# Peptides against a protein of PDB entry 8YVU, part 34

Target 1, 39 residues: chain A of PDB entry 8YVU
Amino acid sequence: PQLCYILDAILFLYGIVLTLLYCRLKIQVRKAAITSYEK
Target 2, 160 residues: chain B of PDB entry 8YVU
Amino acid sequence: TWLTVLKKEQEFLGVTQILTAMICLCFGTVVCSVLDISHIEGDIFSSFKAGYPFWGAIFFSISGMLSIISERRNATYLVRGSLGANTASSIAGGTGITILIINLKKSLAYIHIHSCQKFFETKCFMASFSTEIVVMMLFLTILGLGSAVSLTICGAGEEL

## One batch from the design tools (peptide; aimed at target 1 T19)

Design b2_p18_4_s1 (made by RFdiffusion4, then SolubleMPNN; from b2_p18_4, 10 letters changed)
Fold by OpenDDE base, seed 1:
Structure b2_p18_4_s1 (fold): chain B 39 residues (1-39), chain C 160 residues (1-160), chain D 39 residues (1-39), chain A 18 residues (1-18)
Amino acid sequence: as target 1 above (39 residues)
Amino acid sequence: as target 2 above (160 residues)
Amino acid sequence: as target 1 above (39 residues)
Amino acid sequence: SELEKLLQEAVDLLSLFD
């Protein structure tokens, strides 16, 4: 049971980090698309 | 195409927020239905006593719905409303996280004080169950807060 | 205890999905960068 | 039915990212 809670914490942190990274990548893709459109 | 992608993303975030809200509401309803919180001694269910699952779910649900509607209808007034709702939901989420953390601390303290070595003991079981539910709600609240903040940023960007 | 395992499963699934999406976005960014370089 | 609609919408949104 204790290991389960530790795993939950790790997975939760991983999810947060991935969400942030995903948002950053999404912004980059958007910027790239805008730049390509302006050219 | 760019605007279409943004709208799709906002809708996804809105749906995520609504789902999170619904799950929180379901947990709150189940706990209130199965457990008589009023008869439970202590502060194990302080977050439930504060009504967070209910008002929090309402705020997140409204925010998500407004976000989806705003993106679909592309009305200026709805965009502003969604921005306001998402901001309010973000604040509510932060408050909810605080309440849940406090509840979690109290639950853990209860388990520690009573030396809950026997899982079959009713009090220890309730404390453990409360802790698990609070943790789940905390995670869901953080997810909801993330979606609300993201929607707020997107909405703010559209207003600029 | 059982709820912990359920949460682990949900978080794990979420992590996998986000990872896949992140990889796809990363590939898109790379493709966009290559296209912009060729122009 | 409303929950099913929401779930279907969520699935549809997820499919857009695939």
Scores: peptide ipSAE 0.433, ipTM 0.806, DockQ to the pose 0.094
OpenDDE base, seeds 2, 3, 4, 5: peptide ipSAE 0.415, 0.392, 0.433, 0.405; ipTM 0.794, 0.782, 0.811, 0.790; seeds 4, 5 fail the geometry check

Design b2_p18_4_s2 (made by RFdiffusion4, then SolubleMPNN; from b2_p18_4, 11 letters changed)
Fold by OpenDDE base, seed 1:
Structure b2_p18_4_s2 (fold): chain B 39 residues (1-39), chain C 160 residues (1-160), chain D 39 residues (1-39), chain A 18 residues (1-18)
Amino acid sequence: as target 1 above (39 residues)
Amino acid sequence: as target 2 above (160 residues)
Amino acid sequence: as target 1 above (39 residues)
Amino acid sequence: SALQKQLEEAVKLLSLFD
């Protein structure tokens, strides 16, 4: 049971980090698309 | 094509927000139906007493629905409405996280004070159950807040 | 205890999905960067 | 559940853009 809670914390942190990275990457893709369209 | 991708992602975030809200409502309803919180001594269920699973879920549901509708209809007034709802949901999520953290601290303190070594004691079982539910609700609230913030940023970008 | 395992499963699934989406998005960014460089 | 199906559909739609 204690290991389960630790795993939950790790997975939750991983999920948050991935969400932030995904958002940043999405913004980068948008910027790249806009730059490609302007060329 | 990129705009369509973004639109689909916003819809996904809205659906995630609605799902999170529904899960929160389900947990709130189950806890209120199975447990008589009014007769439980202490602040183990302070988040439930505050009604967070209900009002928070409502805010998240409305925000998610408005986001989905806004993306589907692509109307300016709906975009503004979605932005407002997402902002409100973000605030509600932050408040909910605070309440849940306080509840979690109280629950953990209760477990520590009573030295809950015996799982069969009703009080210890309730405290452990409360802790588990609060942790789940906290995770869901953080996920909902993340989705609401993401939708808010997307909506703000569309208004600019 | 059972709730903890359910949460672990949900978080794990969420992490896998986000990882896949992140990888795909990263590939898109790389493709966009290459296309922008060739122009 | 219907919500799970919608989430799965949304995930599938997102996977198509990858």
Scores: peptide ipSAE 0.443, ipTM 0.808, DockQ to the pose 0.073
OpenDDE base, seeds 2, 3, 4, 5: peptide ipSAE 0.392, 0.400, 0.417, 0.436; ipTM 0.801, 0.801, 0.805, 0.814; seeds 2, 4 fail the geometry check

Design b2_p18_4_s3 (made by RFdiffusion4, then SolubleMPNN; from b2_p18_4, 11 letters changed)
Fold by OpenDDE base, seed 3:
Structure b2_p18_4_s3 (fold): chain B 39 residues (1-39), chain C 160 residues (1-160), chain D 39 residues (1-39), chain A 18 residues (1-18)
Amino acid sequence: as target 1 above (39 residues)
Amino acid sequence: as target 2 above (160 residues)
Amino acid sequence: as target 1 above (39 residues)
Amino acid sequence: EELEKKLQEAVNFLSLFD
């Protein structure tokens, strides 16, 4: 039971971190696309 | 650069806020339908008695919708309205978090006082259920607040 | 207790989906970088 | 049904980020 709540906390943090990383990658893709268009 | 990122993800944040609001409403409705909170003694469901899942969800929904509309139409009056709504939603979210934390503390205290080793006792079951629901609502409220704050920052950046 | 496990399942699924999306996005970034280098 | 439609719209919106 207590382990379940700990797991929830870990998974929640993992989800937040992955969301941030996803946003960063999306920005990188957009920047790369813009740079390719300017060439 | 951070403002540009927030602007690009404004629609996503708005949708997330609306989704969070809808989930909060669903939880509120389910709890109200399954449990007769009015007959439960104590402050185990104080957040529900205060109506937070309902008014909080409404504020978040309005804020998210206004943010999406503001982004799509790009009208100055809508930007200001969205900023105001997001600010109000952020305040409401903060208040909701406070209420939920207080409720959580009361629920945990109740469980500790009654030494709820027997899960099948009605009072202990209700306290544990309340704790679980409050934790879920707390996580959702944090997500909603994060989206509302992000949208507020984005809107403020556009006005400056 | 049961709700905790349900939440764990949802968060776990969310984590898997985000990981897959992250991988796809990473591949896109690599492809964009290669295309930019060839120009 | 309306909830399902909204949910599907949300899923479709999220798929645009893929």
Scores: peptide ipSAE 0.431, ipTM 0.800, DockQ to the pose 0.026
OpenDDE base, seeds 1, 2, 4, 5: peptide ipSAE 0.383, 0.381, 0.404, 0.385; ipTM 0.796, 0.793, 0.813, 0.815; seeds 1, 4 fail the geometry check

Design b2_p18_4_s4 (made by RFdiffusion4, then SolubleMPNN; from b2_p18_4, 11 letters changed)
Fold by OpenDDE base, seed 4:
Structure b2_p18_4_s4 (fold): chain B 39 residues (1-39), chain C 160 residues (1-160), chain D 39 residues (1-39), chain A 18 residues (1-18)
Amino acid sequence: as target 1 above (39 residues)
Amino acid sequence: as target 2 above (160 residues)
Amino acid sequence: as target 1 above (39 residues)
Amino acid sequence: SLLEKLLQESVDLLSLFD
């Protein structure tokens, strides 16, 4: 049972990090798209 | 700038792979130190008996390190080396997943056969613990395999 | 205890999905960058 | 810098097991 909670914590942290990275990439894609339309 | 971002992402994947490998190795060593797997009846620790936490961790660590080095130096020979290492790590990860799935099935079967309702009994506790550890290792192995495959695809793209 | 395992499964699935989405976004960013360099 | 730190920590951990 304790190991399960540890795994939850690790997976939760991983999910948060991936979410942040995904958001950053999404913003970059949007910026790139806007720049492409302005050219 | 885009290439720099992609390079940083590859390095991150490499670090993640190394971290996953280290965690797997730590779990393997802890389990081997606490439990005498050789004397446990059944195949509930078959993955540990096969030494997967060790060789799998080595493969993932090497793959991750080579990937990071390849990305930092941006040399053609390093890219090829990283591609080879990541390919090997991907194969190792796939094999590891197979072993872990087999182990998980055996562990679950053991729990089912013995009707382990009393977790305080040594046998049931060990089977439950094995199942938990195998599941954790399976998740880590899948993460490592994902990283290795991603790095392999990136490396293959650079060679073309 | 059982809820912990369910949470693990959900978080694991979330991690896989986010990884796939991240890869797709990365490919899109690469394509956008290549297109920008060709112009 | 954080990635470099994580990499260094990983290398250090590997060195402990070698």
Scores: peptide ipSAE 0.502, ipTM 0.818, DockQ to the pose 0.023
OpenDDE base, seeds 1, 2, 3, 5: peptide ipSAE 0.468, 0.466, 0.475, 0.489; ipTM 0.795, 0.796, 0.809, 0.817; seed 3 fails the geometry check

Design b2_p18_5 (made by RFdiffusion4)
Pose (drawn by RFdiffusion4):
Parts: C-alpha cells; structure tokens; sequence
Structure b2_p18_5 (pose): chain A 39 residues (1-39), chain B 160 residues (1-160), chain C 29 residues (1-29), chain P 18 residues (1-18)
C-alpha cells in the first residue's frame, strides 16, 4: 500500500543483472573472436 | 576441474569488482553531500559515518584493476599483488558486512518501537530511505564479496 | 514518479529481447 | 540504466523531502 520505490527496488536488481550479463557476453564473444581469428 | 573453470573465467570477476567500486562512490558522495551525517536525531547513519563507502571504494577498485590487467598483461610481480589485493578486499568486505548488519539492527530498533506507526511519511522518511539504501548496499556488497573470495581462492592454485 | 517508473519498466523487455536475439545469433555463428 | 534507477531513488527522496 506504499508503492513506487518498493516496486522500484526490484528494478535495481534487474539493472544489475542485465549490466553483468552484457559484460559476460562481451567478454565471451571477444574470447571467441580471438580464438577463431588466429587461424 | 574447478580450478580450470575458475582460471579461464577470471576477468568478469574483475568487472563486477570494479562495478561495485564505481557504484559505491556515487552512493557515498550523494549521501555524504546532501545532508550532514552528524546531526541525526536517531543516529541512523552507522555505516557512512564510519567511512565504509570510502573505505572499500578505491580498495575494491584496485583489486578489480589488478585482476583485469592480470590476464591482459602477465607481469612478473603483478600476480603476487593480485592475490594480496583480493584477500585484503575479502577482509574489508567481511568487516563491511558486519558493520552493515549492525546498521540494520539499529535502524530496525529505531523504526520498530513507537517511532513511526505503519510505513513512513509520518516523521522519519529518512529512516526508511536509509534502511532501503543500506539493504541495497548490503546485497551489492554480498555480490561483490562472493566474487572477491572466488577470485582469491582461484588465484593461488599452487604453492605460494 | 509512478509513470516515470513505468516508462523505464518496459525498457527491460526490449533489452532482454535483443539480448536473446544476440544470443541466438551468436549460437548460430 | 542503473544510474537512471539511482537517480530516480534520489528524485523520489527530494520529492518527499520538500
């Protein structure tokens, strides 16, 4: 009954999860590009 | 096979360490700049007053920088420094967890007994704001400490 | 406030959809 | 995106402070 930031608290977790998943995907793709471009 | 998986998956732990160090500065500066932290009737601030946002800000940042540079450049003396910075960050996080827990204990002792019936917006909105902020910091610090301890145990993997 | 939260509430849906599309594309690669 | 959520937290604080 006192909403706004209570619903906005889980959005910070949503932001953290996305900002970490993108970093992990970028590092993984950079590694895959390095391993595939050597030969 | 745990050692190989932890070794090949290393610099993301530095990414999340540096993300914790970066986001700790913004909170710390805003909380220590908006209002004085020594004239609180409930003495709610028990973590920002102890320097915790500025105690592990350029502390986690140096451990994340060393861990990122370790795979980028395999320096002779950088491997030794990376383990020390990881274990010092593990200790700093261990202290930060218990100081943040006693901050939650005092904030709940303030809001629990006759200070404010039901939710906030009566007389102590700052108390609920500080409680929510410290809870978010505690969760982020747990996330950062788990990666710091995982990198500490992964980095040695050998005698000395 | 509430509507401001709603405007950034669907940004996550599109961001996760593009993230899944990138994942499927990289899997095909 | 995290900074926008943080900024909203503090904007919500200033709205109820004033």
Amino acid sequence: as target 1 above (39 residues)
Amino acid sequence: as target 2 above (160 residues)
Amino acid sequence: CYILDAILFLYGIVLTLLYCRLKIQVRKA
Amino acid sequence: FIFSVIFFFFFYFFYHYF

Design b2_p18_5_s1 (made by RFdiffusion4, then SolubleMPNN; from b2_p18_5, 16 letters changed)
Fold by OpenDDE base, seed 4:
Structure b2_p18_5_s1 (fold): chain B 39 residues (1-39), chain C 160 residues (1-160), chain D 39 residues (1-39), chain A 18 residues (1-18)
Amino acid sequence: as target 1 above (39 residues)
Amino acid sequence: as target 2 above (160 residues)
Amino acid sequence: as target 1 above (39 residues)
Amino acid sequence: LLQLLFDRFFELLRKKLE
């Protein structure tokens, strides 16, 4: 049971990190799209 | 700028793969230190008996390291080497997942056979612990495989 | 305890989905970068 | 090399947290 909660914490942290990375990547895609539109 | 970002992402994936490998190795070591798997009757720890936490961790660590080195140096030979290592790691990860699934099935079957209603019974506790560890290892292996496959695809894309 | 395992499964699925989305977004960024380079 | 990788990983984590 305790190991399950530890795993949950690790997975939760991983999910947060991936979400942040995804958001940053999405912002980059938007910036790239804007730059491509201006050219 | 995008290439640098991609390189950073690949490096991160490589580090994640190494970390996953290290965690798998740590779990394997802990389980081996607490339980003498070789003397345990049954196939509850079949993945440990097969040595998956060790060789799987080694494969993932090597793959991650080679991937990071390849990304840093951008040498053609390193890219090919990293691609090969990542492919090998992906195969190893797939094999490990298969072994872990088999072990999980056996562990679950063991729990059902013993009708483990009381967690304080030694056999039930061991079976439950084994199941938990196998599940954790399965998750880690899937994460490692995901990273290895991602790195392989990135490497293949660079070669094309 | 059962809730913990369910949470693990949900978080794991979320992690996989985010990884796939991240990969797709990365491919889009690459395509956008190639398009911007050709212009 | 492993320590360097860990350090970079932690730096990346810090950058993400920031």
Scores: peptide ipSAE 0.483, ipTM 0.822, DockQ to the pose 0.035
OpenDDE base, seeds 1, 2, 3, 5: peptide ipSAE 0.452, 0.433, 0.450, 0.452; ipTM 0.810, 0.802, 0.812, 0.815; seed 1 fails the geometry check

Design b2_p18_5_s2 (made by RFdiffusion4, then SolubleMPNN; from b2_p18_5, 14 letters changed)
Fold by OpenDDE base, seed 5:
Structure b2_p18_5_s2 (fold): chain B 39 residues (1-39), chain C 160 residues (1-160), chain D 39 residues (1-39), chain A 18 residues (1-18)
Amino acid sequence: as target 1 above (39 residues)
Amino acid sequence: as target 2 above (160 residues)
Amino acid sequence: as target 1 above (39 residues)
Amino acid sequence: LLLLIINRFFLLFQKLLS
C-alpha cells in the first residue's frame, strides 16, 4: 500500500509536467496560427 | 522555431524513457539489496530472476539516448537508428509486459494459495511486496512502451 | 488501499491520454510549421 | 555513478523545461 502512494505521487507529478508542457505547446500553436492568419 | 519545439518534445520523450529506465533500475537494485531473490522459493520474483529490470532499463535508456542524439544531430542515419532502437524498445517493452503479467498471475496465485489473511507472516509480506513492485514495474514498462511507440511514430513521420 | 490502486489507474489513464494529445498537438504544430515554411 | 547519472538527467530535464 505504501508503494501505491509513491506511485501515485510519481504519476501525479508526471501528469502535472505533461499538462504544463501541453499548455505551453498549445499556446505556441495558437501564436503560430495567429501569425499565419496575419499573413 | 517550431522545429526546436518538436526536437524538445522528442527529447522529452527520450528523457521520459531514460527516467523510466532509471526507476526500473532503482527498483531492481532496491529489491536485490533488501531481498535475497536467489533464496526465495517460487516464481514470485520471476521477472527479477529474468533480469527484466536490468535489460529493460538498458533498452529504454538506449532508445531514449538515441532519440535525443538523433534530434540533436539531425542526421538521416541517426533518425533511422533511433527508429530501430525505438522499435526494439517497443518489442522489449511488450515482452516485459507479458513477463510481468505472468509474474503477477503467479504472485496472485501464491497469495491465494497461502490465504494471506495476516500480512505479518514473512511469506505473505514478501508476496505482497513482490506484487506491488511488479505492478509498479508494469506501469513503468507501459509508460516506456508508450514513449517508444510515440517516438517511433514521430521518427516514421520524419522519414516520410 | 483500494482507493490508492484506483487512483493509480486513473492517473495512468490520464497520463496515456495526455501523451496521445501531446502527440496530436505536436503533429499539428509540425504541419503548421511546414505550411509556414512553404509560404 | 548513479548520482552523476541522476544529476545529468536532472540537468536535461531543466534544459527541457527552460
Scores: peptide ipSAE 0.517, ipTM 0.817, DockQ to the pose 0.035
OpenDDE base, seeds 1, 2, 3, 4: peptide ipSAE 0.511, 0.502, 0.526, 0.511; ipTM 0.803, 0.797, 0.817, 0.805; seed 3 fails the geometry check

Design b2_p18_5_s3 (made by RFdiffusion4, then SolubleMPNN; from b2_p18_5, 13 letters changed)
Fold by OpenDDE base, seed 2:
Structure b2_p18_5_s3 (fold): chain B 39 residues (1-39), chain C 160 residues (1-160), chain D 39 residues (1-39), chain A 18 residues (1-18)
Amino acid sequence: as target 1 above (39 residues)
Amino acid sequence: as target 2 above (160 residues)
Amino acid sequence: as target 1 above (39 residues)
Amino acid sequence: LLLLVIDLFFELFEKLKS
């Protein structure tokens, strides 16, 4: 049971990190799209 | 270019495969160091007795390394070698999953036979621990197989 | 313990999905960057 | 080999951050 909880914690942290990275990439895509539209 | 994107993806997949292999190896070594599997009754640790964490990790590591080297040197012969290694790793991953599923079934059967109501009993604790480790290894194996298959598809696409 | 294993499976699946989405988004960012460079 | 893998991981991580 303790190992299961440790795995849950690791997976949870991984999910948070991926979500943050996804948000950053999404912002970059939006900025690139805006720049392309202005040209 | 799309080729550059695929190349970066291949490198990433190779690194993830190596990392997965290393994690599997670490888990295997830790389990072998902490537990004397030879004295454990039953087939709860059948996957460990078969040495899957070791040989599986080796195959995944070799596949990942070959993929990275092939990507870095951009040599046709290395691409073919990487494709072969990725295919072998995919087969190894599939075999590993099968072994782990069998081990899980045996572990679950053992838990049911002993009617482990009290989790603090040594036998029940060991069975539960084994089940947890096998599940973790199964997840890692699935991840490794996914990476190997992806690398194989990318390599096949480069040959066409 | 059983609930923990179910949670692990859900988190694992979520991690895979997020990884795929991240890869797709990264490809989109690269395409947008190339298009911006050509203009 | 381990150092090479670690370096590759760090390089990948930096590329992901950029």
Scores: peptide ipSAE 0.482, ipTM 0.803, DockQ to the pose 0.029
OpenDDE base, seeds 1, 3, 4, 5: peptide ipSAE 0.467, 0.458, 0.435, 0.526; ipTM 0.791, 0.790, 0.795, 0.812; seeds 1, 5 fail the geometry check

Design b2_p18_5_s4 (made by RFdiffusion4, then SolubleMPNN; from b2_p18_5, 14 letters changed)
Fold by OpenDDE base, seed 1:
Structure b2_p18_5_s4 (fold): chain B 39 residues (1-39), chain C 160 residues (1-160), chain D 39 residues (1-39), chain A 18 residues (1-18)
Amino acid sequence: as target 1 above (39 residues)
Amino acid sequence: as target 2 above (160 residues)
Amino acid sequence: as target 1 above (39 residues)
Amino acid sequence: LLLLDIQRFFDLFKKKLE
């Protein structure tokens, strides 16, 4: 039972980190698309 | 710039905020339907008694909707309204987290005092269930607060 | 404890979805970079 | 793309609620 709560905390942190990374990657894709459009 | 990135993700953050709010509302409704909180003595369900799942979910939903509308219509009055709503939602989220933490501490203290070795006892089961629900709501509230803060920063950047 | 496991399942699913989206974005960035290099 | 992602997210949520 304690392991389940610890797992929840780890998965929650993982979800936050992945969301941030996803946002950063999405920004990179958009920047690349803008650069491609200007060419 | 980071502000430009946040602006582009504003709609997504708003949708996430609305979703989080809806989940919180659903959990609140389920808890109210399954448990007669009004008849339970003690502060185990203090967050529910305060109506946080309801008003908190409403504030987050309104903030998210206003953020989406503001982004779509690109009107100055909507931007200001969204900024105000996001700021209010961030404050509400912070208050909600505080209430949930206090509730969690009380629930854990209750479990500790009664030395709940047997989960089949009604009081221990209710305390454990309450703790689990409060933890879930806390996680959702933290997610909602993160979205609201991000939207607030985005809105503040637009006003500058 | 049962609710904890349900939350773990939801968070796990969310993590998988985010990972898939991240992979898709990474592939898009790579394609955009290749297209930009050819120009 | 963002709208599609949002729509997909909502569709997944609706599917889970059904």
Scores: peptide ipSAE 0.506, ipTM 0.814, DockQ to the pose 0.052
OpenDDE base, seeds 2, 3, 4, 5: peptide ipSAE 0.470, 0.468, 0.500, 0.462; ipTM 0.807, 0.806, 0.827, 0.805; seeds 4, 5 fail the geometry check

Design b2_p18_6 (made by RFdiffusion4; failed a check: a stray cysteine)
Pose (drawn by RFdiffusion4):
Structure b2_p18_6 (pose): chain A 39 residues (1-39), chain B 160 residues (1-160), chain C 29 residues (1-29), chain P 18 residues (1-18)
Amino acid sequence: as target 1 above (39 residues)
Amino acid sequence: as target 2 above (160 residues)
Amino acid sequence: CYILDAILFLYGIVLTLLYCRLKIQVRKA
Amino acid sequence: PQLCYILDAILFLYGIVL
């Protein structure tokens, strides 16, 4: 009954999860590009 | 096979360390700049007053930088420094967890007994704001400490 | 406030959809 | 309430950076 930031608290977790998943995907793709471009 | 998986998966731990260090500065500067932290009737601030946002800000940052540079550049003396920075950051997080827990204990002791019936917006909005902020910081610090301890136990993997 | 939260509430849906599309595309690659 | 806006602005900026 006192909403706004209570619903806005889980959005910070949503932001953290996405901003870590993108970093993990970028590092993984960079490693895959390095391993595939060598030969 | 745990050692190989931890070794090959290393610099993302540094990414989340440096994300914790970067996001700790913004909270610390905003909280220490918006209002004085020594004239609180409930003395709610028990973590920002102890320097915790500025105690592990350029502390996690250096451990994340060393862990990132370790796979980028295999320097002779950088491997030794990376383990020391990781275990010092593990100790700093261990202290930060218990200071943040006693900050939650005092904030709940303030808001619990006759200070404010039901939710906030009666007299102590700052108390609920500080409680929520410290809970978010505690969760983010647990996330950062778990990765710091995982990197500390992955980095040695050998005698000395 | 509430509507401001709603405007950035769906940004996550599109961001996760593009993230899944990138994943499927990289899997194909 | 002002702090609620400041916190939402920090979260909005964080979403932009992502």

Design b2_p18_6_s1 (made by RFdiffusion4, then SolubleMPNN; from b2_p18_6, 13 letters changed)
Fold by OpenDDE base, seed 1:
Structure b2_p18_6_s1 (fold): chain B 39 residues (1-39), chain C 160 residues (1-160), chain D 39 residues (1-39), chain A 18 residues (1-18)
Amino acid sequence: as target 1 above (39 residues)
Amino acid sequence: as target 2 above (160 residues)
Amino acid sequence: as target 1 above (39 residues)
Amino acid sequence: DQLLLLLLSLLQQLLLSL
């Protein structure tokens, strides 16, 4: 049971980090798309 | 192309394999140090008795190292070596998954038979601990297999 | 305790899906960068 | 030691790429 909670904490942290990165990357893609449309 | 993307991530995949291998070795050594598996009755630790954490970790480590070296040196002979190592690692991973699934089934069956409501009983505790460790090893093995397969696809694409 | 294992499975699946999405977005950003360089 | 340093550098690059 304790190992399960540790794994949950690691996976949760990983999920948060990936979500933040995904959001940043999505913003970059949107900015790139806007820049390509203005040319 | 998908192959170009995999090539760019080859170093990352290699590191992931090495890391997975190291974690598997750590878990294996910890379990072996805490528990005398030889004196445990039953097949709850069948994956450990088979030495999977050790040989699996070796295969993943070799595969990861060869992948990193192959990417850095960009030599044809290293590409072939990496492909061979990744293929071997993928086979080892598949075998490991099979062993772990069998171990999980046995552990779950043991828990069901003994109606382990009282986790303080030594047998129930060992079965639960085994199940937890085997699940962790299964996740690590799946990750290692995924990286090895990805590297194999990348290597095969470089030979074409 | 059972909830912990369920949470692990959900978080693991979420991590895999996010990783795949992140890879796809990263590829899109790289393609956009290449297209912008050829212009 | 060099292998560990390489692994740490790759981990750092991974963290930076993330």
Scores: peptide ipSAE 0.482, ipTM 0.789, DockQ to the pose 0.051
OpenDDE base, seeds 2, 3, 4, 5: peptide ipSAE 0.474, 0.480, 0.492, 0.488; ipTM 0.784, 0.787, 0.801, 0.796; seeds 4, 5 fail the geometry check

Design b2_p18_6_s2 (made by RFdiffusion4, then SolubleMPNN; from b2_p18_6, 14 letters changed)
Fold by OpenDDE base, seed 1:
Formats: sequence, structure tokens, C-alpha cells
Structure b2_p18_6_s2 (fold): chain B 39 residues (1-39), chain C 160 residues (1-160), chain D 39 residues (1-39), chain A 18 residues (1-18)
Amino acid sequence: as target 1 above (39 residues)
Amino acid sequence: as target 2 above (160 residues)
Amino acid sequence: as target 1 above (39 residues)
Amino acid sequence: DELRILLLNLLKKLFDEL
């Protein structure tokens, strides 16, 4: 049971990090698309 | 192309594979140090008895290292070596998953048969602990296999 | 304990999906950067 | 030690690319 909770914590942290990175990339894609449209 | 992306992520995949391998080795060594698996009755630790955490981790580590070296040096020979190592790691990962699933089934069956309501009983505790470790190892093996397969696809694409 | 394992499975699946999406977005950003450089 | 440094640099590079 304790190992399960540790795994949950690791996976949760991983999920948060990936979500933040995904958001950053999504913003970059949007910025790139806007820049491409203005050219 | 997807191949170009995989090539750019090759270092990341290699690092992930090495990290996964190191975690697997750590778990294997901890389990072997804390528990005398040879004295445990049944096939609850069949994956550990087979030495999977050790040889699997070695394969993943070698594959990851070769992938990183291949990407850095861009030598054709190293690319082929990395492809071979990643293929071997993929096969090892698949075999490991199979062994871990079998072990997990046996552990769950043991828990079910003994109706482990009292977790403080030594046998039930060991079965539960084994199940937890096997699940963790299974997740790590799946991650390692994913990285190895990705690297294999990348290497195969470079040879075409 | 059962809830913990279910949570692990959900978080693991979420991690895989996010990783795939992140890879796709990274490809898009790189393609956009290449297109911007060629213009 | 070199392997550790290499791994740490790769992790750092990964973090920077992220």
C-alpha cells in the first residue's frame, strides 16, 4: 500500500510536469502560427 | 517526418531508457537485499528468480547508452549497433512484460486463495509486497519498451 | 488499496497520452520553425 | 563520474528543451 502511494505521487508529479510542458508547447505552436500568418 | 522527430528525441529516449534501467536495477537490488527470495514458497517472485530486473536493466542501459553515443557521433556503424541493441532491448522488454504479468497473476491468485484479510500475516504481506513491486516493475518495463521501440523505429528509418 | 491501483492506471494512461501529444506538438513547433526559416 | 555528469547534462538539456 505505501509503494502504491509513492507510485501515485511520482505519476502525479509526472502528469503535472507533462501538462505544463504541453501548455508551453501549445503556446509556442500558436505563436508560430500567428507569426507565419503575418508573413 | 515522424522519423525526423524520433531522431531529435533519440537522446531523450536514450536517457529515459537508462533511467528506467537504473530504477529497475535499484528495485531489483533492494528486493534481493531485503528479501530472501530463495526461501519464499511459490512463484510470487518468479520474475526476480528469473533475474529479469538485472538482465533487463542491463539490456536497457546498453541500448540507451548506444543510442546516445550513436546520436552524438553520427557514425553508420554506431547507428547499426544502436539499432541492434534497441531491438534486443525491445525483445527483452516484451519478454519481461510477459514474465511480470505471469508473476502478477500468480501473486493475485495467491492473495485470492488465502483471502488475505489480515495483511499482517507474513505470507499475505509478502504476496502483497510482491504484487506491488511487480506492478511497479511492469510500469517501468512498459516505459523502457516504449523508449526502445521508439529508438528502434528511428534507427530503422535512418537505415532506409 | 484498490483505489490506489486504479489511480495508478489512470495516471499512467494520462502520462502516455500526454507524452504522445507532447511529441506531436513538438513536431508541429519544429515544422513551423522550419517553415518560418525558409520564408 | 563521467557517466553521471553525462547523464546530468542530458537531463539538464532535456529540461532546457522542455
Scores: peptide ipSAE 0.453, ipTM 0.803, DockQ to the pose 0.049
OpenDDE base, seeds 2, 3, 4, 5: peptide ipSAE 0.442, 0.452, 0.446, 0.471; ipTM 0.795, 0.798, 0.803, 0.820; seeds 3, 5 fail the geometry check

